# Peptides against a protein of PDB entry 6UG1: the designs that were tried, part 79

Target 1, 304 residues: chain A of PDB entry 6UG1
Amino acid sequence: SNEERKRRKYFHMLYLVCLMVHGFIRNEWINSKRLSRKLSNLVPEKVFELLHPQKDEELPLRSTRKLLDGLKKCMELWQKHWKITKKYDNVGLYMRTWKEIEMSANNKRKFKTLKRSDFLRAVSKGHGDPDISVQGFVAMLRACNVNARLIMSCQPPDFTNMKIDTSLNGNNAYKDMVKYPIFWCEVWDKFSKKWITVDPVNLKTIEQVRLHSKLAPKGVACCERNMLRYVIAYDRKYGCRDVTRRYAQWMNSKVRKRRITKDDFGEKWFRKVITALHHRKRTKIDDYEDQYFFQRDESEGIPD
Target 2, 301 residues: chain A of PDB entry 6UG1 as posed
Amino acid sequence: SNEERKRRKYFHMLYLVCLMVHGFIRNEWINSKRLSRKLSNLVPEKVFELLHPQKDEELPLRSTRKLLDGLKKCMELWQKHWKITKKYDNEGLYMRTWKEIEMSANNKRKFKTLKRSDFLRAVSKGHGDPDISVQGFVAMLRACNVNARLIMSCQPPDFTNMKIDTSLNAYKDMVKYPIFWCEVWDKFSKKWITVDPVNLKTIEQVRLHSKLAPKGVACCERNMLRYVIAYDRKYGCRDVTRRYAQWMNSKVRKRRITKDDFGEKWFRKVITALHHRKRTKIDDYEDQYFFRRDESEGIPD

## One batch from the design tools (peptide; made by RFdiffusion4, then SolubleMPNN)

Design b2_p15_6_s4 (from b2_p15_6, 7 letters changed)
Fold by OpenDDE base, seed 4:
Structure b2_p15_6_s4 (fold): chain B 304 residues (1-304), chain A 15 residues (1-15)
Amino acid sequence: as target 1 above (304 residues)
Amino acid sequence: DLEKYLEELLKEFEE
């Protein structure tokens, strides 16, 4: 019905705001000074020097290569620190079906939210789910004065799915769900004027995304609980930016149709949400990023 | 606190 369409759209919007605020809160927690002091001790001086290379005026690419090597070594150090990767309870922050949402609303199970103290302890011990691990990795890089962003792929329920029963066949193995991450890291390369993508936990990869990312979900089974629609970046200065364009090959043709921003009302609403979560002034880094997104939009073209 | 309220809402959806 038209009413059910409106209900699903509204619920999608509410759920999206909740997810985006969750990302904001986690981004605040990883700025903990106590955590920073502990995590900086994991990074030896030689690796710290690689994270902060001098600018090579002759060949800036040499400086980028040092930074990439430093990030690789940080990823290796993080794997040594992280002792226990817990499975997600249920589906974690992966996408739920409409049926699962209706069923959960009826089952008032007291979900014990992870408190800030418990999060900080989990990161410090190296015990937690993959999301906590990624968030801790971002905290370690920030502790080394690296301009690292927490990236969150927000997975609100699909308001474009108007099926009554959206139950996934129970055989959608946990392995297919977790094949691609929900959280990852971006690091600013001041030499190339680009964001470097780092997945320290799931795919264990470092990318300089041009057109395609390995972090973009592929295949039907993986996309059931992980649809790339809202990739939100939280920086160390409490900036909040939509970076979906980086990871979406087909932003205009495919991704936009599944976003609230498909119409002018949704675009204006979503901009208000971003603005409410963006607590810093614009920087030249934002200008370079917006220019990159513009070029990506022009290169994709308008879908026929 | 909007953050706490929204975290509580997230809990209701994670339950």
Scores: peptide ipSAE 0.024, ipTM 0.685, DockQ to the pose 0.083
Fold by OpenDDE base, seed 5:
Structure b2_p15_6_s4 (fold): chain B 304 residues (1-304), chain A 15 residues (1-15)
Amino acid sequence: as target 1 above (304 residues)
Amino acid sequence: DLEKYLEELLKEFEE
């Protein structure tokens, strides 16, 4: 019905705001001074120097290569620090079906919210789920004075799915779900004027995204609980930016149709949410990023 | 408090 369509759209919007606020709160927690002091001790001086290379005036690419090598070594150090990777309880922050949401609303389960103190302890010990691990990795890079962003792929329920029963059939549902990450890192390369993508936990990859990312979910089974729609970046100065354009090869043709921003009302609403979570002034880094997104939009063209 | 309300809503999502 038209009413059910409106209800699902509203619930999608509410869920999206909750997820984006969760990302904001986690981004604040990883700025903990106590955690920063502990995590900086994991990075030896030689690796710190690679993270902060001098500008090579002859060939700026040499400085980028040093930064990439430093980030690779940080990823290796992080794997040594992390002792226990827990499975997600249920589906974690992956996408729920409409049936699962309806069933959960009927079951007043007492959820244990992870407190800030428990999160900081989990990161410090190296014990937790993959999301806590990624968030801790971003904290370690920030402790080394690296301009690292926490990236969150927000997975609200699909308001474009109007099926009554949205139950997922499949024995490998968990393996397909966790094949691609929900959280990752971006690092600013001041030499190339680009963001470097880092997945320290899931795919264990460093990427300079041009047209497509390895972190973008591929295949029907993986996309059931992980649809690339809202990739949100949280920086060390409490900036909040939509970076979906970086990771979406087909933003205009495919991704936009699955977003609340498909219409003018949704675009204006989503801009208000971003603005409410963006607590810093604009910088030259934002100008370079917006220019890159513009070029990516022009290069994709109008969807046929 | 918006934070408490959002935390309560988030509790429904952290399952």
Scores: peptide ipSAE 0.022, ipTM 0.668, DockQ to the pose 0.075
Fold by OpenDDE base, seed 2:
Structure b2_p15_6_s4 (fold): chain B 304 residues (1-304), chain A 15 residues (1-15)
Amino acid sequence: as target 1 above (304 residues)
Amino acid sequence: DLEKYLEELLKEFEE
C-alpha cells in the first residue's frame, strides 16, 4: 500500500539517523587520550617514520609508497595485538529484513549496550567483534598522528523493497554477510592528495580507489545484508562526510535509486543530518575530495 | 510501539 511505502521510508530514515549517530559516538570514543597513549606504544619508531615520510621532490610517488608500507606494517602489528575476534551475536549492524524488524518490535529483547569503558577495555585488550577491531585500528593510526577516518557503511532496511516477507533463508548466511566489512579506515595521502582505503580486519587490504573498491559488496548473497548506499566518513576533528561516491562504481545508475536522496526532499533531509553531525570547518582536504567526486560523477555520466 | 522499538534500536546501536 501507499501507507506501507510511507512507513518503510520513514523507518528507513529514522534507522539511518540512529546508525549515523552510532558512528559519530564510536568516532568520539576512539579519540580517547588514554587509549591513544596505549596504542601508540604498539607502533615502533621505524614504522612511525614510514607513516610520516619526507616529501620526495623528484618522485612524490616514493613518499606515497613509504606511507603504504607503513600502513601495511600497522595492519600486521594490529593483527598481533588483536587476540580474539568475536562473532556478532546476531547480524550486528548489517541490514535487517522488514520481517526481522517487525518480529523484533514485538519481542522486547534486552540489548546489552556496550559502555564507553567496556569499549576502551576491549580495544586495549584486543578482544571484540570486527567493528571494534577496525575502530581500534583507526584509534592506533590517530595515536600516530595519521589523519585516519572511521568509515561506516550504514545499512538501514531497504525502503525500496515492498515485499511483505523479506526473510532470508540460507545455511551460509553469516559467512556471506561478513564477507565484506561495514566498518573500515581511510588515510589521507598528503602527497597524492587522495584518501587511501584500508580494511585491516576483513579483507586485510590497502587500496587507492580509482573507479571501484574491493570493499564494495559483490554478488546477490553478500548484498542481502550489505548494500552499499550510505558510506559515511568520521574524521579525527569530528567531521562527517558522505563518501559513498568513492566506493560506488554506479552511483547515478544504481546506488542513488536505493537512497533517501533519490528525491529533492530526501536530499535536503539527508544534508541536514550530515550538517548536524559535521562539527568542523571545511578544509582543503574536503576541496580535493569534492573535486574527485565531481570527476567521478562526470566520468560515470547520467544513466540513460 | 514504534518509539519503544526505536529506543531499543538505539540501545542496540549503543552496543
Scores: peptide ipSAE 0.019, ipTM 0.660, DockQ to the pose 0.055; fails the geometry check
Fold by OpenDDE base, seed 1:
Parts: structure tokens; sequence; C-alpha cells
Structure b2_p15_6_s4 (fold): chain B 304 residues (1-304), chain A 15 residues (1-15)
């Protein structure tokens, strides 16, 4: 019905806001000075120097290579620090079906909210789910004065799915779900004027994304609980930016149709949400990023 | 307050 379509759109928007606020709160928690002091001790001086290379005036690419090597070593150090990777409780922050949402509304399930103190302890000990691990990795890079962003792929329920029963068949569902991350890191490369993508936990990869990312979900089974629609970046200065364009190959043709921003009303609303979560002034880094997104939109063109 | 602002944004959808 038209009413059910409106209801699903509303719940999608509410859920998206809750996810984006969750990302904001986690980004604040990883800025903890106490945590920063502990995590900086994990990074040897030689690795710190690689994270902060001098500008090579002859070949700026050499400086980028040093930064990439430093980030690789930081991933290795992080793997040594992380002792226990917990499975997600149920589906974690992956996409729920409409049936699961309805069943959850009927069941007075006590959501165990992780407190800030428990989060900081988990990161410090190296005990937690993959999301906590990624968030801790971003905290470690920030402790080393690296301009690292927390990236969150927000997974609200699919308001474009109008099926009554959206139950997923359970075989390998968890394995397919966790194949691609929900959280990752981006690091600013001041030499190339680009963001470097870092997945320290799931795929353990570093990418300089041009057109495609390995972090973008592929295949029907993986996309059931992880649809690339809202990739939100949270920086150390409480900036909030939509970076979906970086990771979406087909933003205009495919991804936009699955976003609230498919219409003018949804675009205006989503901009209000981003603005509410963006607590810093614009910088030259934002200008370089917007130029990159513009070039990506022009290169994709208008869908036929 | 972010929470209050978000609640207001949600009310704009109920209309």
Amino acid sequence: as target 1 above (304 residues)
Amino acid sequence: DLEKYLEELLKEFEE
C-alpha cells in the first residue's frame, strides 16, 4: 500500500539518523586522551617517522610510498595488539530485514548498549567485535597525529523493498554478511591530495581508490545485509561528510535509487542531518575531496 | 542539542 511505503520510508530515515548518530558518538569516544596515550605507545618511532615523511620535492610519490608503508606497519602492529575478535551479536550494524524489525518491535528486547568506559577498556585490551577493532585502529592513528577518519557504511532497512516477507535463507548468512566491512578508515595523503582507504581488520587492505574499491560489496548474498548507500566519514575535528561517491562505482545509475536522496525532499532532509553532525569549518581538504567527487560524477555520466 | 534537532527533523517527516 501507499501507507506501507510511507511507513518504510519513515523507518528508514529514523534508522539512518540513529546509525549516523552512533557513528558520531563512536568518533567522539576514539578521541579520548586517555586512550590516545595508551595507543601511541604501540607505534615505534621508526613507524611514526614513516607516517610523517618529509616532502620529497623531486618525487612526491616517494613520500606517499613511505606513508603507505607506515600504514601497513600500523596494521601489523594492530593485529598484534588485538587479542580477541568477538562475533557480532546477531547481525550487529548490518542491514535488518523488515520482518526482523517487526519482530524486534514486538519483542521488548533489552538492547545492551556498550558504555564509553567499556568501549575504551575493550580497545585498550584488544578485545571486541570488528567494529570496535576498526574504531580502535583509527584512534591509534590519531594518537600518532595522523589525519585519520572513521568511515561508516550505514545500513538502514531497504525502503525500496516492498515485499511483506523479507526473511533471508540462513545458510552461510553470517559469512556472507561479514565478507565486507561496515567500518573502515581513511587517511589523508597531503602529498597526493587524496584520501587513502584502510581496512585494518576485515580485508586487511590499503587502497588508493580511483574508480573501484575492494570494500564495495559484490554479489547478491553479500548485498542482502550490506548495501553501499550511505558511507559517512567522521574526522578528528568532528567533521561529518558523505563519501559514498568514492566507493560507489554506479552512484547515479544504481546507488541513488536506493537512497533517500533520490528525490529533492530526501536530499534536503539528508543535508540537514549531515549539517547537524558536521561541527567544523570547511578546509582545503574538503575542496580537494569535492573536486574528486565532481570528476567522478562527470566521468560516470547520466544513466541511460 | 543534537537529539532535539534530530527529533525535529523526524517530525518534519510525519507531516
Scores: peptide ipSAE 0.025, ipTM 0.685, DockQ to the pose 0.914; fails the geometry check

Design b2_p15_7_s1 (from b2_p15_7, 4 letters changed)
Fold by OpenDDE base, seed 2:
Structure b2_p15_7_s1 (fold): chain B 304 residues (1-304), chain A 15 residues (1-15)
Amino acid sequence: as target 1 above (304 residues)
Amino acid sequence: DLEEELQKILEEFKK
């Protein structure tokens, strides 16, 4: 019905705000000064120097290569620190079906939210789910004065799916779900004027995304609980930015149709949400990023 | 309640 369509759109909007606020709170927690002091000790001087290369005036690409090598070594150090990767409880922050949402509403199950103290202890010990691990990795890079963003792929329920029963096949559901991350890292490369994508936990990859990312979910089974629609970047200065354009090859043709921003009302609403979570002034880094997004929109063209 | 706070945030965004 039209009413059910409106209801699903509203629940999508509510759920999206909840997820974006969750990302904001986690981004604040990883700025803990106590955690920063502990995590900086994991990074040797030689690796710190690779993270902060001098500008090579002859070949600026050499400076980017040093940064990439430093980030690789940081991923290796992080793997040594991280002792226990816990499975997600249920589906974690992956996308729920409408049926699962309806069933959860009936079951009044108080979601045990992880407290800040428990989070900081988990990161410090190297014990937790993959999201906590990624968030801790971003904290370690920030402890080394790297301009690292926490990236969150927000997975609100699909308001474009009007099917009542969206039962997912059980057996491989968890493996397919966790094949691609929900959280990852971006690092600013001051030499190339680009964000470097880092997945330290799941795919253990570093990318300079041009047209597509390995972190973008592929295949039907993986996309059931992980649809690339809202990739939100949280920086160390409490900036909040939509970076979906980086990871979406087909932003205009495919991704936009599944976003609240498909219409003018949804665009205006989503801008209000971003603005409410964006607690810093614009910088030249934002100008370079917006220019890159503009070029990506022009290169994709208008969908036929 | 986190849901009530989020509902207030949503109501603010409806304005």
Scores: peptide ipSAE 0.029, ipTM 0.708, DockQ to the pose 0.247
Fold by OpenDDE base, seed 1:
Structure b2_p15_7_s1 (fold): chain B 304 residues (1-304), chain A 15 residues (1-15)
Amino acid sequence: as target 1 above (304 residues)
Amino acid sequence: DLEEELQKILEEFKK
């Protein structure tokens, strides 16, 4: 019905706000001074120097290569620090079906919310789920004075799915779900004027995204619980930005149709949510990023 | 307050 369509759209929007606020809160927690002091001790001076290369005036690419090598070594150090990766409770922050939401609403399950103290302990000990691990990695880079931001792929229920029963019958549902991350890192390269994508936990990869990312979910089974629609970046200064354009190859043709921003009302609403979560002034880094997004939009073109 | 701003955003959609 039209009423059920409105209900699902509303619930999607509410759920999206809750996810974006969760990302904001986790971004505050990883700015903990106590955590920063502990995590800085994991990074040797030689690795710190690679993270902060001098500008090579002859070949700026040499400075970028040093930064990339430093980030690779940080990923290796992080893997040594992380002792236990817990499985997600149920589906974690991956996308739920409408049936799962309805069943969960009927079951007054007290969600055990992870407290800030428990999070800081988990990161310090290297014991937690993959999301906590990624968030801790971002905290370690920030402890080394790297301009690292937390990236969250928000997975609200699909309001474009009007099927009543959306039960997922897959035996490998968990493996397919966790094949791609929902949290990762970006690091600002001051030499190339670009964000570097870092997945320290799942794919254990570093990339300079041009047209496509390795982190973008591929295949039907993986996309059932991880649909790339809302990739939100949280920086160390409490900036909040939509960076979906970086990771979406087909933003205009495919991704936009699955977003609340498909219409003018949804676009205006989503801008208000971003604005409410964006607690810093604009910088030249934002200008370079917006220029990159503009070029990516022009290069994709308008879908025929 | 972030909570108050978020509540206002949600109320605008209920209209």
Scores: peptide ipSAE 0.032, ipTM 0.721, DockQ to the pose 0.909
Fold by OpenDDE base, seed 4:
Structure b2_p15_7_s1 (fold): chain B 304 residues (1-304), chain A 15 residues (1-15)
Amino acid sequence: as target 1 above (304 residues)
Amino acid sequence: DLEEELQKILEEFKK
């Protein structure tokens, strides 16, 4: 019905806001001074120097290569720190079906919300789910004065799916769900004027994304619980930015149709949400990023 | 307050 379409759209928007606020709160928690002091001790001086290379005026690419090597070594150090990777409780922050949402509304399960103290302890001990691990990695880079962003792929229920029963066909294995991450890191490369993508936990990869990322879900089974639609970046200064364009190859032709921003009303609404979560002034880094997104939009074109 | 701003954003959609 038209009413069910409106209900699903509304619930999608509410759920999206809750996810974006969750990302904001986690981004605040990883700025903990106590955690920062502890995590800085994991990074030896030689690795710190690689994270902060001098500008090579002859070949800026040499400076980028040092930064990439420093980030690789940080991933290795992080793997040594992390002792226990817990499975997600149920589906974690991956996408739920409409049926699962309706069933969960009836179950007053006291979701034990992870407290800030418990999160900081988990990161400090190296015991937690993959999301906590990624968030802790971002905290370690920030402790080393690296301009690292927490990235969250927000997975609200699909309001474009109008099927009554949205149960997943078959036991989609936990393995297919977790094949691609929900959280990752970006690091600012001041030499190339680009964001470097870092997945320290899931794919254990570093990318300089041009047209597509390895972190973008591929295949039907993986996309059922992980649809690339809302990739939100949270920086160390409490900036909030939509960076979906970086990771979406087909933003205009495919991704936009599955976003609330498909129409003018949804675009204006989503901008208000971003603005409410964006607690810093604009910088030249934002200008370079917006220029990159503009070039990506022009190169994709408008679908006929 | 972030909560108040978010509540306003949600109320705008109920209209």
Scores: peptide ipSAE 0.031, ipTM 0.719, DockQ to the pose 0.910
Fold by OpenDDE base, seed 5:
Structure b2_p15_7_s1 (fold): chain B 304 residues (1-304), chain A 15 residues (1-15)
Amino acid sequence: as target 1 above (304 residues)
Amino acid sequence: DLEEELQKILEEFKK
């Protein structure tokens, strides 16, 4: 019905705000001074120097290569720190079906909320789910004075799915779900004027995204619980930015149709949500990023 | 706890 379409759209919007606020809070917890002091001790001086290379005036690419090597070594150090990777409780922050949402409404499941103290302890011990691990990795880079962002791929229920039964078929649902991350890191390269993508936990990869990312879910089974729609970046100064354009190859043709921003009302609403979560002034880094997104929109063209 | 508030909000919208 038209009413059910409105209900699903509204619930999608609410769920999206909840996820974006969750990302904001985790980003605040990452900025813990107590955690920063502990995590800085994991990074030896030689690796710290690679994270902060001098500008090579002859070839700026040499400075970028040092930064990339420093980030690779940080990823290796993080793997040594992290002792226990827990499975997600149920589906974690991956996308729920409409049926699962309805069933969960009837069941007063006491969700165990992870307190800030428990999070900080989990990161310090190296014991937790993959999301806590990524968040801790961002905290370690920030402890080394690196301009690292927490990235969150927000997975609200699909309001474009109007099927009554949205049950997922198959025993491999968890393996396919966790194939691609929900959280990752970006690091600012001051030499190339670009964000470097870092997945320290899942794919264990560092990339300079041009047209496509390795972190973008591929295949029907992987996309059932992980649809690339809302990739939100949280920086160390409490900036909040939509960076979906970086990771979406087909933003205009495919991704936009599954976003609330497909219409003018949704675009205006989503901008209000971003603005409410953005607690810093604009910088030249934002100008370079917006220029990159503009060039990506022009290069994709108008969808047929 | 904002997760509890968000959960309450989610529960209120499920009614």
Scores: peptide ipSAE 0.027, ipTM 0.702, DockQ to the pose 0.111

Design b2_p15_7_s2 (from b2_p15_7, 9 letters changed)
Fold by OpenDDE base, seed 5:
Structure b2_p15_7_s2 (fold): chain B 304 residues (1-304), chain A 15 residues (1-15)
Amino acid sequence: as target 1 above (304 residues)
Amino acid sequence: SLESYLQKLLDEFKK
């Protein structure tokens, strides 16, 4: 019905706001001074120097290569620190079906919210789910004065799915779900004027995204619980930015149709949400990023 | 507060 369509759209928006606020809160928690002091001790001086290379005036690419090597070594150090990767409870922050939402509303299950103290302890011990691990990795880079962002792929229920029963029948549902991350890191390269993508936990990869990312879900089974729609970046200064354009090859033709921003009302609303979560002034880094997004929009063209 | 602002944004959609 038209009513059910409106209800699903509203619930999608509510859920999206809750996810974006969750990302904001986790981004605040990883700025803990106590955690920062502990995590900085994991990084040897030689690795710290690689994270902060001098500018090579002859070939800036040499400085980028040092930074990339430093980030690789940080990823290796993080793997040594992280002792226990827990499975997600149920589906974690991956996308729920409409049926799962309806069934959960009837079950007064007290969701145990992880407290800030428990989160900081989990990161310090190296015990937790992959999301906690990524968040801790971002905290370690920030402790080393690296301009690292926490990236969150927000997975609200699909308001474009109007099926009554949306049950997923697959035996491999968990394996397909966790094939691609929900959280990752971006690091600012001051030499190339670009964001470097870092997945320290899931794919264990570092990439300089040009047209497509390895982190973008591929295949029907993987996309059932992980649809790339809202990739939100939280920086160390409490900036909040939509960076979906970086990771979406087909933003205009495919991704936009699955977003609340498909219409003018949804676009205006989503801008209000971003603005509410963006607690810093604009910088030249934002100008370079917006220029990159503009070039990506022009290169994709208008969908046929 | 951020929470009160988010609640107002949600209430704009109940209309």
Scores: peptide ipSAE 0.050, ipTM 0.765, DockQ to the pose 0.785
Fold by OpenDDE base, seed 3:
Structure b2_p15_7_s2 (fold): chain B 304 residues (1-304), chain A 15 residues (1-15)
Amino acid sequence: as target 1 above (304 residues)
Amino acid sequence: SLESYLQKLLDEFKK
């Protein structure tokens, strides 16, 4: 019905705000000075030097290579630190079906909210789910004065799915759900003027995204609980930016149709949400990023 | 409206 379409759209909007606020809160928690002091001790001086190479004036690419090597070593150090990767209690922050949402509304499950103190302890001990692990990795890089962003792929329920029963057929193996991350890291390369993508936990990969990312979900089973629609970046200065364009190969043709921003009302509303979560002034880094997004939009073209 | 509620949530988050 039209009423059910409206209800699903509204619930999607509410759920999206809750997810984006969650990302903001976690980004604040990883800025903890106490945590920073502990995590900086995980990075030896030789790795710190690789993270902060001198500018090679002849070949800036040499400086980028040193940074990439430093980030690789940081991933290895993080794997040694992280002792226990807990499974999600359910689907974590992966996408729920409409049926699961309706059933959950009837079950007053007292979700034990993870407190800030418990989060900081979990990161310090190396015990937690994959999201906590990624967030801790971003905290470690920030402790080393690296300009690292927390990236969140927000998974609100699909308001474009109008099926009555949205139950997933079969044991959607936990393996297919977690094949692609919900949280990852970006690191600013001051030499190339680009963001480097780092997945320290799931795919254990570093990439310089040009046209497509390895972190973009592929295949039906993986896309059921992880649809790339809202990739939000949270920086160390409480900036909030939509970086979906980086990870979406087909932003205009495919991704836009599944976003609230498909219409002018949704675009204006979503801009208000971003503005509410963006607590810093614009920088030259934002100019370089916007230029990259513009070039990606021109290269994709207008969908026929 | 739901919009007014979402706006209130956003305004609370700006504080």
Scores: peptide ipSAE 0.025, ipTM 0.665, DockQ to the pose 0.103
Fold by OpenDDE base, seed 2:
Structure b2_p15_7_s2 (fold): chain B 304 residues (1-304), chain A 15 residues (1-15)
Amino acid sequence: as target 1 above (304 residues)
Amino acid sequence: SLESYLQKLLDEFKK
């Protein structure tokens, strides 16, 4: 019905806000000074120097290569620190079906809330789910004075899916679900004026995204619970930015149609949500990023 | 958990 369409749209909006607020809270928690002091000790001086290369005036690419090597070594150090990767409880922050939402709303399950203290302990011990691990990795880079962002791929239920029964088959579903991350890292490269994408936990990859990311879900089974629609960046200064354009090859033709921002009302609403979570002034880094997104929009063209 | 918070919000919308 038209009413059910409105209900699903509204529920999608609410769920999206809750996810974005969760990302904001986790981004605040990883700024813990106590955690920062502990995590900085994981990074030896030689790796710290690679994270902070001098500008090579002859070949700026050499400085970027040093940074990339430093990030690789940090990823290796993080793997040594992380002792226990827990499975997600149920589907974690991956996308739920409408049926699962309806069933969950009937079953008042007491979900245990992870407190800030428990999170900080989990990161410090190296025990937790993949999301906690990624968040801890961002905290380690920030402890080394790296301009690292926490990235969250927000997975609200698909309001464009009007099917009544959206039940997913259980067993193979977990492997396909976790094939691509929900959380990852971005690091600012001051030499190339670009964000470097780092997945320290899932794919264990570092990339400079041009047109395609390895972190973008591919295949029907993987996209059932991980649909790239809202990739939100949280920086160390409590900035909040939509960076979906980086990871979406087909932003205009495919991704926009599945976002609340497909219409003017949704665009204005989503801008209000971003503005409410964006607690810093604009910087030149934001200008370079917006210019890159503009160039990507022009290069994609208008979908026929 | 975020899930418990989301569930509370869900429960508020069912009223």
Scores: peptide ipSAE 0.024, ipTM 0.693, DockQ to the pose 0.086
Fold by OpenDDE base, seed 4:
Structure b2_p15_7_s2 (fold): chain B 304 residues (1-304), chain A 15 residues (1-15)
Amino acid sequence: as target 1 above (304 residues)
Amino acid sequence: SLESYLQKLLDEFKK
């Protein structure tokens, strides 16, 4: 019905806001001074120097290569720190079906919300789910004065899916779900004027995304619980930016149709949500990023 | 508060 379509759109918006606020809160927690002091001790001086290379005036690419090597070594150090990767409780922050949402609304189960103290302890011990691990990695880079962003792929229920029953059947559902991350890192390369993508936990990869990312879910089974629609970046200064354009090959033709921003009302609403979570002034980094997104939009073209 | 602002944004969609 038209009413059910409106209900699903509303619930999608509510759920999206809750996810974006969750990302904001986790981004605040990883700015903990106590955690920062502890995590900085994991990074040797030689690795710190690689994270902060001098500008090579002849070949800026040499400075970028040092930064990339420093980030690789940080991933290795982080893997040594991290002792226990817990499975997600149920589906974690991956996408729920409409049926799962309806069933969960009826279950008065007191979900024990992870407190800030428990999070900081988990990161400090190296014990937690993959999301906590990624968030801790971002905290370690920030402790080394690296301009690292927490990236969150927000997975609200699909309001474009009007099927009544969307039950996901299959023994491999968890493996397919966790094949691609929900959280990752971006690091600002001041030499190339680009964001470097870092997945320290799931794919263990570093990318300079041009047109396509390895972090973008591929295949039907993986996309059931992980649809690339809302990739939100949280920086160390409490900036909040939509960076979906970086990771979406087909933003205009495919991704936009599955976003609330498909219409002018949804675009204006979503901009208000971003603005509410954006607690810093615009910088030249934002200008370079917006220019990159503009060039990507022009290169994709308008879908027929 | 952020919560009150977010609630207003949600209420704008109920109209």
Scores: peptide ipSAE 0.059, ipTM 0.769, DockQ to the pose 0.915

